# Designs tried in a protein design run: peptides against a protein of PDB entry 5KEZ. Part 37

Target 1, 320 residues: chain A of PDB entry 5KEZ
Amino acid sequence: NVAIYNPFRPWWERYQPVSYKLCTRSGNEDEFRNMVTRCNNVGVRIYVDAVINHMCGNAVSAGTSSTCGSYFNPGSRDFPAVPYSGWDFNDGKCKTGSGDIENYNDATQVRDCRLTGLLDLALEKDYVRSKIAEYMNHLIDIGVAGFRLDASKHMWPGDIKAILDKLHNLNSNWFPAGSKPFIYQEVIDLGGEPIKSSDYFGNGRVTEFKYGAKLGTVIRKWNGEKMSYLKNWGEGWGFVPSDRALVFVDNHDNQRGHGAGGASILTFWDARLYKMAVGFMLAHPYGFTRVMSSYRWPRQFQNGNDVNDWVGPPNNNGVI

## One batch from the design tools (peptide; made by RFdiffusion4, then SolubleMPNN)

Design b1_p11_4_s3 (from b1_p11_4, 6 letters changed)
Fold by OpenDDE base, seed 3:
Structure b1_p11_4_s3 (fold): chain B 320 residues (1-320), chain A 11 residues (1-11)
Amino acid sequence: as target 1 above (320 residues)
Amino acid sequence: GSASNLIGSYL
């Protein structure tokens, strides 16, 4: 991914790929392979956060300022480490003046235009699908158990399916023969927009952002909410079917007041209430559960916004 | 801006 120095090595640089090489601020490919092996050998499985909707931001300077030293040029859409070129992006397909998503009520725009300037990959192309599948298959062959698909809302479900159909079975050193990768898709659907979580059920599980938002209001006792109202928690609250849901109290976005849920989201900053929410989630049978492991950063609110919401995990001069 | 992925729908 790109190496950002202003601000200094933010967490979100990880979501701006310039190659599919497995060398980042967390380590190199050999170290990753070693970690996966050691984890699998004791029954701990690895699921990769796969960023496949886009490459880096269109405004990032060309050069070799990346975690693996690969050259890239966002201006010319040149990513030779893949390789991608201008033919592999949706620049000609997006019809907005900026090239960015401008209206989330236009499903085509949400899928074909850039997410906040991130160069949008032409996932309709078999070449692009194959490059992504090669990346994911490399990870599968290393021994990962599955994937979180980042920004799935911004990809056509059929394009995702086409990529998934190219994937290998899991590594037979640790998984039963014929095992398929576990897939869950990040889709923010709180209602009111044309793209629905149900559009993605055919590809795997989806993130249920209503879960943390609603649980937060109940635990906080907002609007007269009571714990007794959780009697029909899950589908009874309008959530997706349990067998399609991946549930969580918070994620990296909404713990920073962004994405989905707003102020209702419980986080480690509210330790007692957070423990109650996480405990309830783990005890209740609805959905597949995910527990967040985060870190404290020096929050500084200016005009209601944390100016330090970019701060990444504890590091040594950028190395984690 | 910073081109972060701090984006989505708000409840």
Scores: peptide ipSAE 0.042, ipTM 0.788, DockQ to the pose 0.354
Fold by OpenDDE base, seed 1:
Structure b1_p11_4_s3 (fold): chain B 320 residues (1-320), chain A 11 residues (1-11)
Amino acid sequence: as target 1 above (320 residues)
Amino acid sequence: GSASNLIGSYL
């Protein structure tokens, strides 16, 4: 991914790929292979957060400022480490003046235009699909069990399916022959927009963002909400079917007090209430559960906003 | 505004 130095190596640089090489501030490919092997050998499975909707930001400077030293040029859409070129992006398909998503009520913009400047890959192209599949298959062959598909809301479900149809079976050293990768798709659907979670059910599970938002409201006793109202928690609250839901109390985005769920989201900063929420989630038989493991950062609130919400995870492996 | 991932606010 790109190496951002202002602010200094933020967490969000990890979501700006310039290659599909497995070398980041978390480690190199050999270290990753070692970790996957050790985990699989004790029954712990690995699911990769796969960023396949886009490459890095349009405004990032060209050069070799990346975690693996690969050259890239956002201005010319040149990512030779893949390789991608100007033919592999949706620049000509997006019809907005800025080239960015301007109206989330236009599903075509949401999927064909740049998410806040992130260069949008032309996933309709078999070449692009194949490059992504090669990346994911490399991970599958290493021994990962599946994927979180980042920014799935911004990809056409059919394009996702086309990529998934190219995937290998899981590595038979650890998984039964013929096993398929576990897929869950990040789709932010709180209602009111044209793109729905149900559009993606055919590809795998979907993140249910209503879960954390509503649970936070209830446990915080906002708006007169009571714990007793949770007796029909799940589909009874308008959530997606249990067998399509991946549920969580918070994620890295909404943990920072805004985005999908807003201020209702419970986090480790609210320790007692958070433990209640996580305990309830684990006890209640709805959806596939995900427990957050995060970190503390030096929060600095200015005008109600944390100006340090960019701070990345603890790191002591130097500037790489 | 519309719900999106947080990284967009830093681009």
Scores: peptide ipSAE 0.062, ipTM 0.821, DockQ to the pose 0.119; fails the geometry check
Fold by OpenDDE base, seed 5:
Structure b1_p11_4_s3 (fold): chain B 320 residues (1-320), chain A 11 residues (1-11)
Amino acid sequence: as target 1 above (320 residues)
Amino acid sequence: GSASNLIGSYL
């Protein structure tokens, strides 16, 4: 991915890929392979956060400022380490003046335009699908159990399916022969927008962001909400079917006050309420549960926003 | 409209 130095190595640089090389601040490919093997050998499975909707931001300077030193040029859409070129992006498809998503009520913009400047891949192209599948298959062959598909809301479900149809079975050294990758798709659907979680059910599970948002409201006792109202928690609250839901109290975005859920989201900063929410989630049978492991950072609020929301995990001069 | 993956993707 891109190496950002202003601010100094923010966490979100991880979501700006310039190649599909397994070479980042977390380690190299050999180290990753070693970790996956060691984890699998003790029954711990690895699910990769796969960033396949986009490459890096359009405004990032060209050069070799990346975690593996690969050259890239956002301005010319040149990512030779893949390789991608200008033909592999949706620039000509997006009809907004900025090239970015401007209206979330326009599903075509949401899927064909850039998410906050991130160069949007032309996933309709078999070439692009194949390059992504090659990346994911390499991970499958290493021994990962499945994937979180980042920014799935911004990809056409049919394009995702076309990629998934190219995937290998899981590595038979650790998984039953013929096993398929476990897929869960990040789709933010809090209602009121044209793109729905149900659009993605055919590809695998989806993130249910209503879960953390509504649970936070209840635990905080906002709007007269009571714990007794959780009697029909799950589908009874308008959530997706349990067998399609991936549920969580918070994630890396909304614990920083951004993304889905707003101020209702409970985080480790509110330790008592957070433990109540996580405890409830783990005790209740609805959905597939995900528990957050995060870190503290020096928050500095200005005009209601944390100006240090970019701060990444504990590190030694940029080395994790 | 939703903030979507705003902070996690790009600043």
Scores: peptide ipSAE 0.059, ipTM 0.826, DockQ to the pose 0.150
Fold by OpenDDE base, seed 2:
Structure b1_p11_4_s3 (fold): chain B 320 residues (1-320), chain A 11 residues (1-11)
Amino acid sequence: as target 1 above (320 residues)
Amino acid sequence: GSASNLIGSYL
């Protein structure tokens, strides 16, 4: 991914890929392979956060300022380490004046235009699908158990399916022969927008963002909500079917006050209420559960916004 | 508004 130095190595640089090389602030490919092996040997499975919707931001300067030293040029859409070129992006498909998503009520913009300036890959192209599949298959062959598909809302479900159909079975050193990778898709659907979680059920599980948002409201006792109302928690509250749901109290985005869920989201900053929410989630038989492991950072609020929301995990001068 | 969790700072 790109290496950003202003601010100094923010967490979000990791979501701006310039290659599919397995070297980042967390380590190189050999170290990753070693970690996967050690985890698998004790029954801990690894699921990779796969960023396959886009490459880096269109405004990032060209050069070799990346975690693996790979050259890239956002202006010319040149990513030779893949390789991608200008024909592998949706620039000509997106019809907005800016090239960015301007209207989230237009499903075509949401999928074909740039997410906050991130260069949008042409996932309709078999070449692009194959390059992504090669990346994911390399990870499968190393021994990962599956994937979180980042920004799935911004990809056509059929394009995702086409990539998934190219994937290998899991590594038979640790998984039964013929095992398929576990897939869950990040789709933000709180209602009111055209893209629905149900559009993605055919590819695997989906994130249920209503879960954390509604649970936060109940535990905070907002609007007269009571814990007793959680008796029919799950499908009874209008959530996706349990066998399609990946559920969580918070994630790295809404922990920083970004996007879905707003102020209702519970985090470790409200320790008592957060423990109640996580305890309830683990006890109640709905969905596949995910527990957040995070860190504290020096929050500094200005005009209601944390100006330090960019701060990444504890590190030694940028090295994790 | 949007339900997206991503913000402009990703540039």
Scores: peptide ipSAE 0.071, ipTM 0.826, DockQ to the pose 0.110

Design b1_p11_4_s4 (from b1_p11_4, 6 letters changed)
Fold by OpenDDE base, seed 5:
Structure b1_p11_4_s4 (fold): chain B 320 residues (1-320), chain A 11 residues (1-11)
Amino acid sequence: as target 1 above (320 residues)
Amino acid sequence: GSASNLIGSNL
């Protein structure tokens, strides 16, 4: 991914890829392979957060300022380490003045325009699909169990399916022969927008963001909500089918006070309420559960916004 | 030139 120095090595630089090399601040490919092996040997499975919707931001300077030193040029859409070129992006499809998503009520715009300036990959192209599949297959062959598909809302479900259809079976050293990768797709569907979680059910599980949002409201006792109302929690609350749901109290985005649930989201900052929410989630049979492991950062609120929401995990001068 | 991964709408 890109190495960002202003602000200094933010968490979100991880979501600005310039190659599919397994070479980041978390380690190199050999270290990753070693970790996957060690984890698999004790029954811990690895699921990779796969950033396949986009490459880095359009405004990032060209050069070799990346975690593996790979050259890239956002201005010309040149990512030779893949390789991608200007033909592999949706610039010509997006019809907004900025080139960014401007209206989430336009599903085509949400999928064909840039998410906050992130260069949007032309996932309709078999070439692009194949490059992504090669990346994911390399991970599968290493021994990962599956994937979180980042920004799935911003990808056409059919394009995702086309990628998934190219995937290998899981590594038979640790998985039964013929096992398929476990897929869960990040789709933010809180209602009111045209893109629905159900659009993605054919590809695997989806993130149920209503879960954390509504649970936060209940635990906080907002709007007269009571714990007793959780008796029919899950489908009874209008959530996706349990067998399609991946559920969580918070994630890395919404614990920063923005997006998918807003102020209702419970986090480790509210330790007591958070423990109640996580405890409830783990005890309740609805969905596939995900527990957050995060970190504290020096929050600084200005006009209700944390100006330090960019702060990444604990590090020593950028080294984790 | 910074772009976050913050996605979606608030509830």
Scores: peptide ipSAE 0.040, ipTM 0.776, DockQ to the pose 0.377
Fold by OpenDDE base, seed 3:
Formats: C-alpha cells, sequence, structure tokens
Structure b1_p11_4_s4 (fold): chain B 320 residues (1-320), chain A 11 residues (1-11)
C-alpha cells in the first residue's frame, strides 16, 4: 500500500493499495506465510481483509513511497506491479463532476465513482477480475480460510460473484478437500439508501451495522430502551437473516465516533458497557460473531471531531 | 482528505 507520512503512517493507508504484494508495515510474504502456517497448525484460521474495489487515492504523489517499494502513478492510473493502466479504472463510467461519489441515493455513482478519491477499479473487465482472483488465490494457496471484502457496497454484486467463481478450493493441508473460502462483505445498510444488504446475500455473509448501533442504544438506556426488549433480538429487530449476518459491537471506523452508528456505538472507551455488549453478543445465537481487538490513541476533540482519528496501532517508527 | 473508510454512507 501507499506509505503516508502526513499524518505519520495512519491506519487508513492500509486501504490504499498500489500492488497485491504481501509486503506491508506488518511484515513480508515469508513472515505472513509463516504466521498462517503456525496458526493453522493449532486450529486458528486466518481471514484476510481484501481491498479489491479500488487502488490508492487519486491525489497521492507518484513514485515509490509504498510499503514494498513498488512504483505507482495515480495521475496516469499506472500500477505496474499488478499491472493496471488507465483502461482498468471507471474514470469514463463515472458521470459526476468531481469523479467522486456525490449522491449515495444514486446506486450507479456509489458503484462506478471514487469512494473519497480512491481510484475505482473497472470490475466489469475480466482482466481486472482475473488480477484480483490471482491475488486472492495466492492467499488461499498460502492457507487462509477466507476473506472480508472491503467496500462491497461500492462493487456490483455480479462483479463480486464473477471474482468468487475464479477462486480455488482451500488448501488441503489444513482444510477438507473441496472446501470453499468463507466470504463476508462489508455493506453499510442502515436503511434509507438504494443499495441493500440483500443485494449481496448470493455472494456470502454481510456486515449487519444495525446490530452494534441498536445494541448500543439499548445498553446505554437511550430513548427509554430496556434490556427486556432484546427478547426478539435479531430478525425481530429488522436485521438480516441470521445465516447471512456477520455481527459486531464496533469496528475500526465506527469506534472513531462516526460511520454507521455514530454516538450509540459502544467501544473499549466505555469499558463496562462494552463488556456487557460483547458478552451479550457472544451469548446470543444470532449471526456470525466478530470481536474487535483495538488500541488506545491520544484522542483530541475539536469542534466535536477527533483530530487524531487517523492514529494507527502502536508501532516502532512506522513498523508494527 | 485522508481517504479513510469512515465515509461509506450518508447515514
Amino acid sequence: as target 1 above (320 residues)
Amino acid sequence: GSASNLIGSNL
């Protein structure tokens, strides 16, 4: 991915790829392979956060300022380490003046335009689908068990399906022969927008962001909510079917105070209430559960916003 | 901007 130095090595640089090389702040490919092997040998499975909707931001300077030293040029859409060129992006499809998503009520903009300046891949092209599938298959062959598909809301469900149809079976050294990768898709659907979580059920599980938002409201006792109202928790609260849901109390975005849940989201900053929420989630049979492991950072609120929401995990001069 | 994943919905 891109190496960002202003601010200094933010967490979100990981979501700005310039290649599919397994070389980042966390280590190289050999170290990753070693970790996957050691984990699999004791029954711990690895699921990769796969960033396949986009490459890096359009405003990032060209050069070799990346975690694996690969050259890239956002201005010319040149990513030779893949390789991608200007033909592999949706610049000509997006009809907004900025080239960014301007209206989330327009499903075509949400899927064909840039998410906050991130260069949007032309996922209708078999070439692009194949490059992504090659990346994911390399991870499968290393021994990962499946994937989180980042920014799935911004991809056409049929394009995702076309990529998934190219995937290998899981590595038979650790998984039964013919096993398929576990897929869950990040889709932010709190209602009120045209893109629905149900559009993606055919590809795998989806994130249920209503879960953490509503549970936070109940445990905080906001709006007269009571724990006794959780008697029909799950589908009875208007959530997706249990067999399609991936559920969580918080994620890396909404623990920073905005993005699908706002102030209702419980986090480790509210330690007592957070432990209650996580304990309830793990005890209740609805959905596939995910527990967050995060870190403290020096929060500084200015005009209601944390100016340090960019701060990444503890590191040694950028190396984790 | 920062191009973080914080912006993925108007809600």
Scores: peptide ipSAE 0.041, ipTM 0.789, DockQ to the pose 0.362
Fold by OpenDDE base, seed 1:
Structure b1_p11_4_s4 (fold): chain B 320 residues (1-320), chain A 11 residues (1-11)
Amino acid sequence: as target 1 above (320 residues)
Amino acid sequence: GSASNLIGSNL
């Protein structure tokens, strides 16, 4: 990914790829392979957060300022480490003045325009699909069990399906023959927009962002809500079917006040209430559960916003 | 600002 120095190596640089090389501040490919092997040998499975909707921001300076030293040029859409070129992006498809998503009520903008300046890949192209599938198949070969598909809301479900159809079965050294990768898709659907979580059910599970948002309001006792109202928690609250849901109390974005849920989201900063929420989630049978493992950072609120929301995870393997 | 992958109308 790109190396961002202002602010200094933020968490979100990880979501700005310039190659599919396994070479980041989290480690190199050999270290990753070693971890996956050791985890699989004790029954711990690995699911990779796959950033396949886009490359880095359009405003990032060209050069070799990346975690693996790969050259890239966002201005010319040149990513030779893949390789991608100007033919592999949706610049000509997006019809907004800025080139960014301007109206989330327009599904074509949401899928064909840039998410906050991130260069949008032309996933309709078999070449692009194949490069992504090659990356994911390399991970499958290493022994990962599946994937979180980042920014799935911003990809056409059919394009995702076309990529998934190119994937190999899981590594038979650790998985039964013919096993398929576990897929869950990041889709924010709080209602009121044209893109629905149900559009993606054919590809795998989806994130249910209503879960953490609504649970937070209940546990906080906002608007007179009570724990007893959770009697019909799940589908009875208008959530997606249990067999399609991946549920969580918080994620890395809404823990920082970004994305869906707002101030209702419970986090480790509200330790007592958070433990109650996580305990409830683990005890209730609805959906596939995900527990957050995060870190403390020096929060500094100015005008209601944490000016240090960019702070990345602790790192002790050097500045890569 | 930060380039979060979830910045949008769902804030």
Scores: peptide ipSAE 0.039, ipTM 0.786, DockQ to the pose 0.328
Fold by OpenDDE base, seed 4:
Structure b1_p11_4_s4 (fold): chain B 320 residues (1-320), chain A 11 residues (1-11)
Amino acid sequence: as target 1 above (320 residues)
Amino acid sequence: GSASNLIGSNL
């Protein structure tokens, strides 16, 4: 991914890929392979956060400022380490004046335009699908158990399916023969927008962002909500089917005071209430549970926003 | 530029 130095090595630089090389702030490919092996040998499975919707931001300077030293040029859409070129992006397909998503009520913009300036890959192209599948298959062959598909809302479900149809079975050294990768898709569906979580059920599980938002409201006792109302928690609250849900109290975005769920989201900053919410989530059978492991950072609020929301995990001069 | 993983409609 891009190495960002202003601010200094933010967490979100990881979501700006310039190659599919397995060399990042967290280590090199050999170290990753070693970790996957050691984890698998003790029954701990690895699920990769796969950033496949986009490459880095359109305004990032060209050069070799990347975690693996790969050259890239956002201005010319040149990512030779893949390789991608200008033919592999949706620049001509997006019809907005900015080239960015301007209206989330237009599903075509949401999928064909840039998410906050991130160069949008032309996932309709078999070439692009194949490059992504090659990346994911390399990870499968290393021994990962599956994937979180980042920004799935911004990809056409059929394009995701076309990639998934190219995937290998899981590594038979640790998984039963014929096992398929576990897929869960990040789709933010709180209602009110045209793109629905149900559009993605055919590809795997989806993130249920209503879960953390509603649970936060209940635990906070907002709007007269009571714990007794949780008797029909899950589908009874209008959530996706349990077998399609991945559930969580918070994620890396909404714990930073913005994103899906708003102010209702409980985080480690509200330790007592957070423990109650996480405890309830783990005790309740609805959905596949994900527990957040995070860190403290020096929050600085200006106009209601934390100007330090970029701060990444504890590191040694950028190395994690 | 700086781009987080946030979805604009949920900001």
Scores: peptide ipSAE 0.041, ipTM 0.794, DockQ to the pose 0.404

Design b1_p11_5_s1 (from b1_p11_5, 6 letters changed)
Fold by OpenDDE base, seed 4:
Structure b1_p11_5_s1 (fold): chain B 320 residues (1-320), chain A 11 residues (1-11)
Amino acid sequence: as target 1 above (320 residues)
Amino acid sequence: GPQEFSQPAAS
């Protein structure tokens, strides 16, 4: 991914890929292989946060400022380490004036235009699908158990399906023969937009953002809500089917002030309430649970926004 | 209206 130095190595640089090389702030490919092996050997499985919707930001300077030193040129859509070129992006498909998503009520914009300036890959192309599948298959062959698909809302479900259909079975050294990768898709669906979580059920599980939002409201005792109302928690609250749900109290995005779920989202900053929410989540059978492991950072609020929301995890001069 | 959420900066 791109290496950003202003601000200094923010967490979000990881979500701006310039190659599919396993060389990042967390280590190199050999170190990753070693970690996966050690984890698998003790029954701990690895699920990769796969950024496959886009490459880096359109405004990032061309050069070799990347975690693996690979050259890239956003202006010319040149990512030779993949390789991608101008034909592999949705520049001509997006019809907005800016080239960015401008209206989230337009599903076509949401999927064909750039997410906050991030160069949008043409996932309709078999070439692009294959390059992504190769990346994911490399990880599968290393021994990962599955994937979180980042920004799935911004990809056509059929394109995702086409990629998934190219995936290998899991590594038989650790998984039963014929095992398929575990897939969960990040889709923010709190209602009110045309893109629905159900559009993605055919590909795997989906993040249920209503879970954290509603649970936060209940635990905070907002709007007169009571714990007793959780009797029909899950589908009874309008959530997706349990077997399609990936549930969580917070994630890295909504932990940082603004995000899906709004102010109701509980985080470690509110330790007591957060423990209550996480405890309830783990005790309740609805959905597949995900527990957040985060860190403290020096928050500085200006006009209600944390200007330091970019701060990444504890690191040694950028190395995690 | 559209859902608000945090995303990586493009710069």
Scores: peptide ipSAE 0.049, ipTM 0.799, DockQ to the pose 0.684
Fold by OpenDDE base, seed 1:
Structure b1_p11_5_s1 (fold): chain B 320 residues (1-320), chain A 11 residues (1-11)
Amino acid sequence: as target 1 above (320 residues)
Amino acid sequence: GPQEFSQPAAS
């Protein structure tokens, strides 16, 4: 991914890829292979957060300022380490003046325009699908069990399916023969927009963002909400079917006060309430559960916003 | 509606 130095190596630089090389501040490919093997040998499975909707921001300077040292040029859409070129992006398909998503009520903008300036890959192209599949298959062959598909809302479900259809079965050294990767897709659907979580059910599970938002409100006792109202928690609250739901109390985005749920989201910063929410989630039989493991950073609020919400995880690989 | 993304605007 790109190396961002202002602010200094933020967490979100990891979501700006310039190659599919397994070389980041988290380690190199050999170290990753070693971890996956050790984990699989004791029954711990690995699911990769796969960033396949886009490459880095269009405004990032060209050069070799990346975690693997690969050259890239956002201005010319040149990513030779893949390789991608100007033919592999949706620049000509997006019809907004800025080239970015301007209206989330326009499904074509949401999927064909840039998410906050991130160069949008042309996933309709078999070449692009194949490059992504090669990346994911490499991970499957290493021994990962599945994937979180980042920014799935911004990809056409059919394009995702086309990629998934190219994937290998899981590594038979650790998984039964013929096993398929576990897939869950990040789709923010709180209602009111044309893109629905149900559009993606055919590809795998979907994140249910209503879960953390509503649970936070109940646990906080906002608006007269009571724990007794959780009797029909799940589908009874308008959530997606349990067998399609990936549920969580918080994630890396809304933990920082942004995104779906807003101030209702419970985090480790409110330890007592957070433990209550996580405990409830693990005890209640709805959806596939995910528990967040995060870190503290020096929060500084200005005008209601944490100016240090960019701070990345503790790391001693700052030279990478 | 509210949106969630892993990058700041104008990055």
Scores: peptide ipSAE 0.052, ipTM 0.788, DockQ to the pose 0.627
Fold by OpenDDE base, seed 5:
Structure b1_p11_5_s1 (fold): chain B 320 residues (1-320), chain A 11 residues (1-11)
Amino acid sequence: as target 1 above (320 residues)
Amino acid sequence: GPQEFSQPAAS
């Protein structure tokens, strides 16, 4: 991914890929392979956060300022380490003035335009699908158990399906022969927009962001909500079917106080309430549960917003 | 308006 130095190595640089090389601040491919092996050997499975909707930001300077030193040029859409070129992006499909998503009530914009400047891959192209599948298959062959598909809301479900159809069975060294990768898709659907979580049920599980948002409201006792109302928690609250839901109290995005539940989201910053929420989640049978492991950072609020929400994991001068 | 949600920043 790109190496960002202003601010200094933010967490979100990891979501700006310039290649599909397993070469980041977390380690190299050999180290990753070693980790996967060690984890699998003790029954811990690895699920990769796969960033396949986009490459890096359009405004990032061209060069070799990346975690693996690969050259890239956002301006010309040149990512030779893949390789991708200008033909592999949706620039011509997006009809907004900025090239970015401007109206989230327009599903076409949401899927064909850039997410906050991130270069949007043309996933309709078999070439692009194949490059992504190659990346994911490499991970599968290493021994990962499945994937979180980042920014799935911004990809056409059919394009995702086309990629998934290219995937290998899981590595038989650790998984039963014929096993398929576990897929869960990040789709933020709190209602009110045309793109629905149900659009993606055919590809695998989806994130249920209503879960954390509503649970936070209940535990905070906002709007007269009571714990007793959780009697029909799950589908009774309008959530997706349990067998399609991946549920969580918070994630790396919304724990920073913005969107996908807003201020209702409980985090480790609200320790007691958070433990209540996580405990409830783990005790309740609805959905596939995910527990967050995060870190503290020096929050600095200005006008209700943390200006340091970019701060990444603890590091030594950029080295993790 | 558009629904509020969080995503990684582009820059």
Scores: peptide ipSAE 0.046, ipTM 0.796, DockQ to the pose 0.560
Fold by OpenDDE base, seed 3:
Structure b1_p11_5_s1 (fold): chain B 320 residues (1-320), chain A 11 residues (1-11)
Amino acid sequence: as target 1 above (320 residues)
Amino acid sequence: GPQEFSQPAAS
């Protein structure tokens, strides 16, 4: 991915890929392979956060400022380490003046235009699908158990399916023969927008952002909410079917005040309430559970916004 | 450059 130095190595640089090389702040491919092997050998499975909707931001300077030293040129859409070129992006397909998503009530914009300036891949092209599948299959071969598909809301469900149909069975050294990768898709659906979580049920599980948002209001006792109201928690609260839900109290975005949930989201900053929420989640049978492991950073609020929300995990000069 | 974050939906 792109190496950002202003601010200094933010967490979000990881979501701006310039290649599919397994060479990042966390280590190289050999180290990753070693980790996956060691984890699998003791029954711990690895699920990769796969960034396949886009490459890096359109405004990032061209050069070799990347975690694996690969050259890239966002201006010309040149990513030779893949390789991608201008033919592999949706620049001509997006019809907005800026090239970015401008209206989230327009499903076509949401999927064909750039998410906050991130160069949008033409996932309708078999070439692009194949390059992504090769990346994911390489990970499957290493021994990962599945994937979180980042920014799934911004990809056409059919394009995702086409990629998934190219995936190999899991590595038989650790998984039963014929096992398929576990897939869950990040889709923000709190209602009010045309894209629905149900559009993606055919590809795998979907993130249920209503879960953390609503649980937060209950635990905080907002608006007279009571724990007793959780008697029909899950589908009874309008959430997606349990067998399609990936549930969580918070994620890396909304613990920073970004994305869905707003102020209701409980985080480690409210330790006691957070433990209550996580404990409830783990005890309740609804959905597939995900527990967040995060870190403290020096929050500095200006005009209601944390100017240090970019701060990444503890590191040694950018190396985790 | 652009910062990655989830777009909030109506609630």
Scores: peptide ipSAE 0.044, ipTM 0.755, DockQ to the pose 0.114

